# Peptides against a protein of PDB entry 5H65: the designs that were tried, part 51

Target 1, 294 residues: chain A of PDB entry 5H65
Amino acid sequence: QYLERTPLCAILKQKAPQQYRIRAKLRSYKPRRLFQSVKLHCPKCHLLQEVPHEGDLDIIFQDGATKTPDVKLQNTSLYDSKIWTTKNQKGRKVAVHFVKNNGILPLSNECLLLIEGGTLSEICKLSNKFNSVIPVRSGHEDLELLDLSAPFLIQGTIHHYGCKQCSSLRSIQNLNSLVDKTSWIPSSVAEALGIVPLQYVFVMTFTLDDGTGVLEAYLMDSDKFFQIPASEVLMDDDLQKSVDMIMDMFCPPGIKIDAYPWLECFIKSYNVTNGTDNQICYQIFDTTVAEDVI

## One batch from the design tools (peptide; aimed at target 1 V51 M220 V243 D244)

Design b2_p17_8_s1 (made by RFdiffusion4, then SolubleMPNN; from b2_p17_8, 9 letters changed)
Fold by OpenDDE base, seed 3:
Structure b2_p17_8_s1 (fold): chain B 294 residues (1-294), chain A 17 residues (1-17)
Amino acid sequence: as target 1 above (294 residues)
Amino acid sequence: EYVGFANSPYAKASLFD
């Protein structure tokens, strides 16, 4: 769509909702720390959640590791099971279930592992080798997802999370509905298990200044704004550096705003009700970092 | 010349709009 450029001072006087094209400088942004700007978003209930920290996952998996795998649930048509007993830690039992494709074990890089009793470290090691891991526990009649507070699927360094509110978990045997048991597409896995997958998003507030006025604009984006997937940035040093470089370019440290680059973007206004107060808010949309910056 | 942000007409402004 085409919109004429509107100065911020004019925008600030107008009712919502409306769309605008603006030219402004990025005076500041929050949060300043990249890891704080990455959130999990539910496409169904629209809740924003924090990405679990390593310490949180350690606790979940440590608790799971105290549970003994149920022998009755081992070795089904869906998977072959192997059990290890640790010498230490009071003989902790670890079960790894190798999911078969039409009764045949796939190659390691295509094989989905279901893990009972694994620590975070062990799970991460396995995910690097097999590229697909689901933390599970022994349910009453079948293996079940361990906990939606932890990833439902780990692929390499990528952690896939599900919404606790919107998901209605189904047992592991529902993976049988997948015709191809080698690719393990996260959305397909989620669908089979009754999970509403969460999406990684960048969540930031930009303070924009065009010299006529100042407004805060909300940024919520998964991979279009930075041309960097929010799902990968936390686990990739190069991507982190790239984002930092971009933000430093927009908000150069140690210099005055007069020297900041002029930016062009779209923003939309919308009404928000907070108790008895009505407020107009702004959100960036249809905007990406220019190729000359990336 | 303006640097930084470029406007791209997406089919949808965002996955969440």
Scores: peptide ipSAE 0.039, ipTM 0.565, DockQ to the pose 0.028
OpenDDE base, seeds 1, 2, 4, 5: peptide ipSAE 0.010, 0.015, 0.045, 0.043; ipTM 0.438, 0.478, 0.553, 0.595; seeds 4, 5 fail the geometry check

Design b2_p17_8_s2 (made by RFdiffusion4, then SolubleMPNN; from b2_p17_8, 9 letters changed)
Fold by OpenDDE base, seed 5:
Structure b2_p17_8_s2 (fold): chain B 294 residues (1-294), chain A 17 residues (1-17)
Amino acid sequence: as target 1 above (294 residues)
Amino acid sequence: EYVGFADSPYASASLFD
């Protein structure tokens, strides 16, 4: 749908919900630090949560590494198991389970590894070599996902997380339901294991000013606004620099707002009730930064 | 440093290097 440009002063007088096309300058934005703007969003319960830090993951995997792999769960029709023992660290056991496709081990780039007792560093090394890795533990009768506080799937440098509230975890043997055990699509893995996958999103608040008025607009976007996936930005220095450059372009430091570039975007208004107070809020939608600016 | 399972085609310390 085509929307005519509406000045902010007019928008501020109207009831919600409505959609608008605007042209405004980015006076300021929050948060200022990029790592603080990347969150995990559940599509079911809509909870926003922080992306776990490396230190948080270290604790989870360290705890998992204290558990000895159950020999009875090794070498099934689904996977071949191999054990490594550390020379240091009091002979810690690490079990790697190689998932087979129709009884045959696939190529390394197509092989899913189930890791039991690995540290974060060890898991990351394996994910770089074999692409797809799931941290697991020995359950009562089967291997199980280690912890939803950690990634349920690591592919290269990308960590895939699941929602603790919405997921009903199933044992690892449910991967048998996947006909093709070479294409480890995160959504397919999640479905097989009863996981509701979380989505990486940029979460920011923009203060917009067009000279007629000022309003705050909320940005929740996964990959459209910056044309950069939120899922990749935390692990890629070049992508981080790109986002920073975009924000510096729209909101250059040490320069007066009169010299700021104009931002063309779509915003939608919506009602929020806080007790007895009714507030109109705004959210940016269907907006992409121009390619010539990136 | 790691010691792999003796009778395995994947027994290699290089997996974690």
Scores: peptide ipSAE 0.037, ipTM 0.667, DockQ to the pose 0.051
OpenDDE base, seeds 1, 2, 3, 4: peptide ipSAE 0.035, 0.034, 0.034, 0.029; ipTM 0.674, 0.668, 0.674, 0.641

Design b2_p17_8_s3 (made by RFdiffusion4, then SolubleMPNN; from b2_p17_8, 9 letters changed)
Fold by OpenDDE base, seed 2:
Structure b2_p17_8_s3 (fold): chain B 294 residues (1-294), chain A 17 residues (1-17)
Amino acid sequence: as target 1 above (294 residues)
Amino acid sequence: EWVGFANSPYAKQSLFD
């Protein structure tokens, strides 16, 4: 619906919740280090968490690699298993399970690998070669997802994460419920395994100034505002440059705010209660940076 | 038989520094 432009000074006097169209300059933003703006968001419980760093993943996979694959869980109707013994690293055993489609081993580009005991480096190499990889461990009766602190699915350079709070993990054999065992759609894999997928989002605070007032607005957006997927930006130099350019355009360093471009956006107000203190907060919504800026 | 990989292919420098 069409909203008339409202000056910030008027908005600041109104009760929440309301929706507004505004025209303002971006005085400043947080975090200044844009990589810190990329978070994981649960669509169910709305928890925000940090994207795990490589070091965190390395620890998780190293810990997983201390466990020996259970021979009883190898070579099922769902997957064929191959075991490697490392020459180094005290004879570490790594199991790779190749998921079959209707009893037939798919081509490498369509094959899902379940990896047990792999290091981060090994998993990353496999994900680049075979596209789809799930880190797993031997459970009591079946293979299980290794750890929700690590990706439940790695596709190329994309790490898919699940919510620990909202997920009710099911064993790997539940992948049998998937009719198509070649495309490995993340949402389908998640559903089969009882995982609530987390969403990559940009989380930022914008300080907006239209000359009548100053307002802080929260931005939580996956791919609309920048027209860049938050899920891809961390691993793509070109996308990172684009985000940098956009932010530099709206908030150019070393230039007076009077020369800043105007940003047209939608904001919604909402009430936040912290104990006895009621605060009105603002969030940017349904806003896309103009195409000529991208 | 499997040779461990020394370098992580996931290590990437961030332009957001």
Scores: peptide ipSAE 0.030, ipTM 0.503, DockQ to the pose 0.079
OpenDDE base, seeds 1, 3, 4, 5: peptide ipSAE 0.026, 0.018, 0.007, 0.028; ipTM 0.497, 0.473, 0.383, 0.497; seed 1 fails the geometry check

Design b2_p17_8_s4 (made by RFdiffusion4, then SolubleMPNN; from b2_p17_8, 8 letters changed)
Fold by OpenDDE base, seed 5:
Structure b2_p17_8_s4 (fold): chain B 294 residues (1-294), chain A 17 residues (1-17)
Amino acid sequence: as target 1 above (294 residues)
Amino acid sequence: EYVGFANSPYASASLFS
């Protein structure tokens, strides 16, 4: 089966929901700044959230660092604990718990660290060396995740977040349910700890023009459209430059739209009710940036 | 002719499922 190209003027006259193949120019897009287009999406409640800024995380970890690690929760069958006292005037205590696999400490690249009382800077340094890090705090009977407003898992430069609304947190000892404690898959960690993981997504609005009509199409995509993961782009300058170059190719600055490239993509229409007003909206789907642009 | 966008490998399945 084949979906024939439909001009925008015809689409604008049709009822939703429908799927279309279109050929149009990207007149404009929003937001213009890449960091504003990357958001967190919950697959369960479908809320969109802003990615926490460094300053937000600093506050959370600073607050966590004011709590002293509970000695009674150190050195269990699940993990070995080491305590450091900072050399600053406050004498802050940092606990690092090294998760064992069947009673044996894995190699650094396979070892999960539970960090209690660390700053953002310290946590990031450890995640670069050991890859997998979970910020934790001392609970009443067990270690617990520090705060869902911060990452529940940091792997290298990737911060994994959970939905505060949909998650029902369980204590750290629930990691025992994982048979393999060397492969720390974010979804498996989330499941063990009762977390609904959030998904990084690009969220953008494209204004498309084919000369017959103008249409705004919504883009919400994690890694297919740009062939770049939204989860990595904020922490990688080269990936950011790549996205910027792609958008400049689609919508080149300083020239008239007549010189813009023609783009082909799929869009679907859907109904939105806002009070008494019924509106038809459009979303891009199953579309990838072509190799001639990359 | 067009540049910039291409169909995903899943386009056919999505359109008719």
Scores: peptide ipSAE 0.093, ipTM 0.635, DockQ to the pose 0.022
OpenDDE base, seeds 1, 2, 3, 4: peptide ipSAE 0.079, 0.035, 0.043, 0.068; ipTM 0.619, 0.454, 0.580, 0.627; seed 3 fails the geometry check

## One batch from the design tools (peptide; aimed at target 1 M220 Q240)

Design b2_p18_3 (made by RFdiffusion4)
Pose (drawn by RFdiffusion4):
Structure b2_p18_3 (pose): chain A 289 residues (1-273, 279-294), chain P 18 residues (1-18)
Amino acid sequence: QYLERTPLCAILKQKAPQQYRIRAKLRSYKPRRLFQSVKLHCPKCHLLQEVPHEGDLDIIFQDGATKTPDVKLQNTSLYDSKIWTTKNQKGRKVAVHFVKNNGILPLSNECLLLIEGGTLSEICKLSNKFNSVIPVRSGHEDLELLDLSAPFLIQGTIHHYGCKQCSSLRSIQNLNSLVDKTSWIPSSVAEALGIVPLQYVFVMTFTLDDGTGVLEAYLMDSDKFFQIPASEVLMDDDLQKSVDMIMDMFCPPGIKIDAYPWLECFIKSYNVTQICYQIFDTTVAEDVI
Amino acid sequence: LGNENDETDYSALEKYHS
């Protein structure tokens, strides 16, 4: 009834901060390599970070495999422990600690594992069969998180990361403070270990063109715009294909802008200290499947 | 997936959301 759209030339003449409903074509976008759009964002210090690569994580887990699990930290009231020996793996030993709920191991889909000396591949397989996995090492007096450079929790396809600057790391026995040992809410796990969780976000720069003007608008969201979770996309081939197809739909490579579909959206202007623009309250996924 | 890092500057987003 009162759906009206503001041309870009009118927006460029106005001061910030304001909000606009617009319709424009996506002339171009960054990043050209779409996997680079997935960033980690700390809610506490507002710092953006790259997600560690497989090679980075492999280095951490292989380095963890050189250390011997400490027998003194095995079989507590919090967890049962099991050590596996290996062959042709530089004498590697793998410790898996099964976390108990009131002195009883829960079902595998509710059971959290702590693992010393495991590979990324093994941790991912364990994450399918069990509730979740925390990479750990034998500290002086207690089990401790392996490294904040690696995920503090792998749950399903989500690798949860914490902020190195904002976190004050606590040892594993502090998991006793969790209300139960079956739900394993990632924010609750992070609080018990003194970790400030990082948030996954898609970060992209859109160049919008409606024929009256041109404008650069940022995309910064976890799951609204694509209806694809940023927290899951790097570990899910289907969600990656969906992002590829949506961006190929709005901005196909090689063909002209005349043939592109229109992008209906809101944008908000703001002062940085120059005026910048950002997409908000917008989804392409509701009308596109 | 690739292993190249994005070199784009997002400091304006950081300032805004701070």

Design b2_p18_3_s1 (made by RFdiffusion4, then SolubleMPNN; from b2_p18_3, 8 letters changed)
Fold by OpenDDE base, seed 2:
Structure b2_p18_3_s1 (fold): chain B 294 residues (1-294), chain A 18 residues (1-18)
Amino acid sequence: as target 1 above (294 residues)
Amino acid sequence: RGTERSTEDYSALEKIYS
């Protein structure tokens, strides 16, 4: 897309909605901490959610572990089941269901585990050994997803979450509809289980200054702006450092704004109504800093 | 073959839950 550059002072006087190309300096941004800038976004209802803290997940899985696995739901055509009784925690029962592909147990790196009664620590360990892990519980007639407040799918260090508002959960046997039971594509798993996947997004507020005016613009982006996936950044120290370096480049601490680099980006204006008050807000879109740094 | 893979998988779990 092509747009002529518009000074911020002109933009601030115009009605919304409109799209602009701007050249400005990043005076400041919020939040300052990267962890606080990563959210979960529903592409359907557009709700923003916090990424659950480890402590929150611990509680969810602890609660799940208080339930006894239903023996009637073990060992189906879809999965083979094994039960463990822990030596600690009053003999906690843990059910692990190994999902089969056409009746054959796949290799660990292709195998999906359904975990019933596992702790977060245990699940994390398993996710490093097997392709994927789904926390489940015993339903009335089938295994079911444990809780949408927890990941519906864990692959390595990546936690996939679903929208509580938009999802209509289906039982685990619906995984049978998947033709490929080796790669376990998150979107496919979600579709089979009636889950609307949430998207990891960077959510930041940029204060932009081009010398003619100052404008606040919101950034909601998954992977384009930084060319770094929001879904991976929280679990990767190197990616975190990269984002920090980028932000420090645009907004270097201890340096005067006159020395800041210019940022070229696209912003769109939109109207927001709060009661009787109507305000114009701005959002950054279709912008990659790697290409737009001057 | 399936049994062998199953054994390997179970062993991995045993290390966690034993």
Scores: peptide ipSAE 0.261, ipTM 0.837, DockQ to the pose 0.012
OpenDDE base, seeds 1, 3, 4, 5: peptide ipSAE 0.243, 0.247, 0.240, 0.244; ipTM 0.824, 0.829, 0.826, 0.827

Design b2_p18_3_s2 (made by RFdiffusion4, then SolubleMPNN; from b2_p18_3, 9 letters changed)
Fold by OpenDDE base, seed 3:
Structure b2_p18_3_s2 (fold): chain B 294 residues (1-294), chain A 18 residues (1-18)
Amino acid sequence: as target 1 above (294 residues)
Amino acid sequence: RGTERSTEDYSHLEKIIS
C-alpha cells in the first residue's frame, strides 16, 4: 500500500488508529544498551519477557541436577540412554538420551540430545557438537521438559524459549510424531511438545523529529528492521557491532541533529486506555533501515 | 557404523561431562 508522507505535526493532531508514512530524524532512542532491547515475545498472549541471564539458567540447571534420573525411563524406542556419575563430592548424575531416527542413531550433526542433570556449560558444549539439546527431567511415565524458564531447545548458540502461559506441555515421547528426526526444526519440536515458542524481538522506543514535531514511536521487530535476527544478536559480536553501527548512523553521538540522516518509516497509531486516561501511541511497522535511510 | 557413531558420541560426552 502506498501512503503519502505525512508530517509529524499533522499526525499528532489526528485520531487513532491510522497508518502513516513519515520522514524523520532519530533524535534519541531507548534503551541505549543492545542487550536491554532484546526481549522474548509470545505471539499468542503477547506478553513480553526478559531473556534469561546465564545466572538464571545456572540455577535452573543446578536444581535439575539434584533430581535423580529414573532408570525406568532409559532406553526407549525413541532414544538410547547413557548415565554418568560425576566425580565431584555430590556425585551428580547426568543422563544423556540420544534420540534415534527410526531406531538408528543419527550423526552428531543430526542428533538431538535429551539431557538430565546437565549444567549450562555442559549443555552448551554439547550443543556445539550435536544438532540440538533439550533439557529434560524424569516425569511420572516419561521424560518431560525440565523447565520453560530455561530453553526447551538449544541449537548451537541459539536458545529457544516457550511461553509458560500458553504452552500445554506434553511428554517427550510426543517427538515420535515428527517424521523428520534429523533437522529438528524448533517450531516442529515445539508443536510436538505443546510449546508455544517465544519470539526474540528488538524492543525500542524511538524519539522521532522531522522539524515539525516530535513523536515517540515504539519498535517491536524480530528481524526486519535491522535485517538482523534478534534471536542471534546476543550471541554474535559481529551482529552486535552491526546493530550498533546502524544506531550510530541514525543517531551519531557528538554531533547535532541537523547532521542526522533522514529515516523513512511507517508508523501506526493506536489507542491505549488506562482507567480514565486515554493516550495515543505509535508503533513502527514494515520498515527496513537498509532501504529507508536517506 | 551405528556402533561407531555411538561410541564416538559417548566418548565425546565423557569428555564434556565431568
Scores: peptide ipSAE 0.340, ipTM 0.852, DockQ to the pose 0.013
OpenDDE base, seeds 1, 2, 4, 5: peptide ipSAE 0.328, 0.329, 0.334, 0.325; ipTM 0.846, 0.851, 0.848, 0.837

Design b2_p18_3_s3 (made by RFdiffusion4, then SolubleMPNN; from b2_p18_3, 9 letters changed)
Fold by OpenDDE base, seed 2:
Structure b2_p18_3_s3 (fold): chain B 294 residues (1-294), chain A 18 residues (1-18)
Amino acid sequence: as target 1 above (294 residues)
Amino acid sequence: RGTERSTEDYSHLEKIYS
């Protein structure tokens, strides 16, 4: 997309909706802390949710561990089951179901685990060895996803979440519909289980100033703006540092705005009704920050 | 083949839950 540059002063006088290309300095941004800017977004209902904290997940999995795996649901055509009894945790029963591919147990790097009664720590350990892990519980007729408040799929260090509002959960046996039971593509797993996957997004408000005017622009972006996936940033210190570095570059602390680099981006205006008040808001879109800023 | 892989997987889990 190509647009001529428009000064902010001109933009501020125009009605919405419109699209603009701007060149402005990032006067300030919020939130300042990266972890506060990463949210989960539903592409259907557009609800924004907080990424669950480790403590939140611990509680969910602890609660799940209070339930006993149903023996009747073990060892199906879809998966082979193994039960462990913990030694030092009041005899907690843990069921691990190894999903088979065409009746054959795949290699660990291609294997999906369904786990009942596992702790977050255990699940994380397993996700480092196996392709994927799904926390599950025993339903009436089949295994079911444990809780959409927890990840429906864990792959390595990535936690995949689903929208509670938009999802209509289906039982685990629906994984049979997947032709490919080796790669375990999150979207495919979600579709099979009736889950609307949430998207990790950076959510920030930029105060932009080009010397002619000042406006606030909303940023909701998954991986384009920083060229860093929001889905990975929380679990990768280096990526966090990179984002911080980028933000510090555009908005360096202790330096006057006159010395700030110019940010070129696209913004779109849109109307928002707040009670009796009509407001024009702005959102950054289709923008990638350059490594070298002019 | 499947048995060997299964054994390996179980062994890994046994270590986790031992």
Scores: peptide ipSAE 0.321, ipTM 0.838, DockQ to the pose 0.012
OpenDDE base, seeds 1, 3, 4, 5: peptide ipSAE 0.285, 0.303, 0.248, 0.297; ipTM 0.824, 0.834, 0.813, 0.823

Design b2_p18_3_s4 (made by RFdiffusion4, then SolubleMPNN; from b2_p18_3, 9 letters changed)
Fold by OpenDDE base, seed 3:
Structure b2_p18_3_s4 (fold): chain B 294 residues (1-294), chain A 18 residues (1-18)
Amino acid sequence: as target 1 above (294 residues)
Amino acid sequence: RGTERSTLDYSELEKIIS
């Protein structure tokens, strides 16, 4: 797709919706902190929400730990169960269910764990040793996902979240529908459990200036713009540094804008109506900084 | 092969749990 470059001054005079190719400098951006720019986005209802903080997860899992695993739900054809009673004063019950593939327990790197009563710390440790972990609770007739406010699937350091609005949760036994019970693809797990997975996205507002005009453009991107997955950046220091370096390159501190590099990108305009007010907004799309820096 | 017959090291789990 080819678009001729259009100066910002011309764009600012045009009605929406339209698509443009621009060449501009990044005068400034918001938010400045990377962790604030990473959000969860639902591809269906398009709600944006914050990535839960560790403290939030701690509370959820603490609440889950107050519930006793139901003995009648242990050791099904789908999973083998083991229960621990902690040595602390409260005697927390922890149940770990090892999901089997056709009745056979897979290797740890292929094994999905379902955990009841686990702490965040325990879950994280388990996720580093096994393929994946799902926090669950004992439902009426089956194990169920613990809480969509927490990850429905943890693989390594990646937390997968689901949309509360769009998901229609199904019980754990629906994992039986998966032919492959070794890879545990997040989308497949989500589908089996009736979860609409949320997408990690970078959400930023860029102030772009090409010398003819200034406009604000919205960036919502998962992995294209930086060529870095938003889903991994929060848990990887090197990736964080990379993003910071990129942003510093485009918007270097302590120097004048005339020395900033030029950014070539695509933006689309769209109308936003708030009551009686109509506003034209702009969004960056189909742009990769590594290829678009001049 | 069930969990009890797997090569899974339950001692490691016990270290994590509790």
Scores: peptide ipSAE 0.192, ipTM 0.780, DockQ to the pose 0.013
OpenDDE base, seeds 1, 2, 4, 5: peptide ipSAE 0.183, 0.188, 0.186, 0.188; ipTM 0.760, 0.768, 0.765, 0.771

Design b2_p18_4 (made by RFdiffusion4)
Pose (drawn by RFdiffusion4):
Structure b2_p18_4 (pose): chain A 289 residues (1-273, 279-294), chain P 18 residues (1-18)
Amino acid sequence: QYLERTPLCAILKQKAPQQYRIRAKLRSYKPRRLFQSVKLHCPKCHLLQEVPHEGDLDIIFQDGATKTPDVKLQNTSLYDSKIWTTKNQKGRKVAVHFVKNNGILPLSNECLLLIEGGTLSEICKLSNKFNSVIPVRSGHEDLELLDLSAPFLIQGTIHHYGCKQCSSLRSIQNLNSLVDKTSWIPSSVAEALGIVPLQYVFVMTFTLDDGTGVLEAYLMDSDKFFQIPASEVLMDDDLQKSVDMIMDMFCPPGIKIDAYPWLECFIKSYNVTQICYQIFDTTVAEDVI
Amino acid sequence: LFNTNETPYEPENVQPLD
């Protein structure tokens, strides 16, 4: 009834901060390599960070495999422990600690594992069969998180990361403070270990064109715009294909802008200290499948 | 996950989430 759209030339003449409903074509976008759009964002210090690569994580987990699990930290009231020996793996030993709920191991889909000396591949397989996995190492007096460079919790396809600057790391026994040992809420796990969780976000720069003007608008969201979780997309091939197809739909490579579909959206203007623009309250996924 | 020798995308002046 009162749906009206503001041309871009009118927006460029106005001061910030304001909000606009617009319709424009996506002339171009960055990143051209879409996997680089997935960033980690700390809610506390507002720093943006790259997600560690497989090779980065392999280095951490292989380095963890050189250390011997400490027998003194095995079989507590918090967890049962089991050590596996290996062959042809530089004498590697893998410790899996099964976390108990009131002195009793829960079902595998509710059971959290702590693992010393495991590979990324093994941790990912364990994450399918069990609730979740925390990479750990034998500290002086207690089990401790392996490294904040690696995920503090792998749950399903989500690798949860914490902020190195904002976190004050606590040892594993502090998991006793969790209300139960079956729900394993990632934010609750992070609080118990003194970790400030990082948030996954899609970060992209859109060049919008409606024929009256041109404008650069940022995309920064976890799951609204694509209706694809940023927290799952790097570990899910189907969600990656969906992002590829949506961006190919709005901005196909090689063909002209005349043939592109329109992008209906809101944008907000703001002062940085020059005026910048950013998409908000917008989803392409509700009308596109 | 990914491995690459390419320069990553570096955004500037992106307003944080509320």

Design b2_p18_4_s1 (made by RFdiffusion4, then SolubleMPNN; from b2_p18_4, 6 letters changed)
Fold by OpenDDE base, seed 4:
Structure b2_p18_4_s1 (fold): chain B 294 residues (1-294), chain A 18 residues (1-18)
Amino acid sequence: as target 1 above (294 residues)
Amino acid sequence: LYNTDEEPYVPENVPPLE
């Protein structure tokens, strides 16, 4: 779409909803910590959720590890099962189910593992080796997803989450409906298991100033704004540094705003009603920032 | 993964549901 640049002072006088192209300086932004900006967003119910902390996942997997795998659910047409007993004092049993493709075990890099009773550390290690892992538990008649509070699928360092509110979980045998049992596309896995996948998003509030006016703009973006996936940033130090560098470039600490670079972006206005209060708010959309912005 | 004791950032005045 084509939009002419509009000064903020003019925008502030307009009714919502409208779309604008602007050129402004990033006076300030919230939150200041990158990890606080990364959220999970449900495309169906639109709830924003926090990405679970490592400690939260540890608890979930520890709880799951207290349950003994059901022998009756091992070695089905869908998967081959191996059981390990840990050497620790508790003798914890861990089941790893290797999902087969047309009755044949695929190569390790294409194999989906269903892990029952694994710790976070064990799951992560296996994910790094096999690239696709689903934490599961023994249900009454079939293996089931362990908990939607934990990832339903781990691929390498990427944790895929589902919406508890919108998902209607189905048993693991529903993976049989997938024709391709090698690539393990997250959306396909989610569909088979009745999961509404959550989307990683950067959530920020920008205070924009073009010298004519000041407004706050909301940013919710998955991978376009920074050209960095929100789904990967928490697990990649280099990506984190890149985002930090971008933010420092636009809003350098200890420097006067007069020396800040100009940010070009699109914003849309919208109405927010809270009781008797009516407010016009703004959201950044369809915007990619470049490192060479002056 | 991360573990922090900092309170989460909660955005205000988010866009209405479409």
Scores: peptide ipSAE 0.228, ipTM 0.792, DockQ to the pose 0.652
OpenDDE base, seeds 1, 2, 3, 5: peptide ipSAE 0.226, 0.228, 0.226, 0.222; ipTM 0.794, 0.792, 0.794, 0.791; seed 1 fails the geometry check

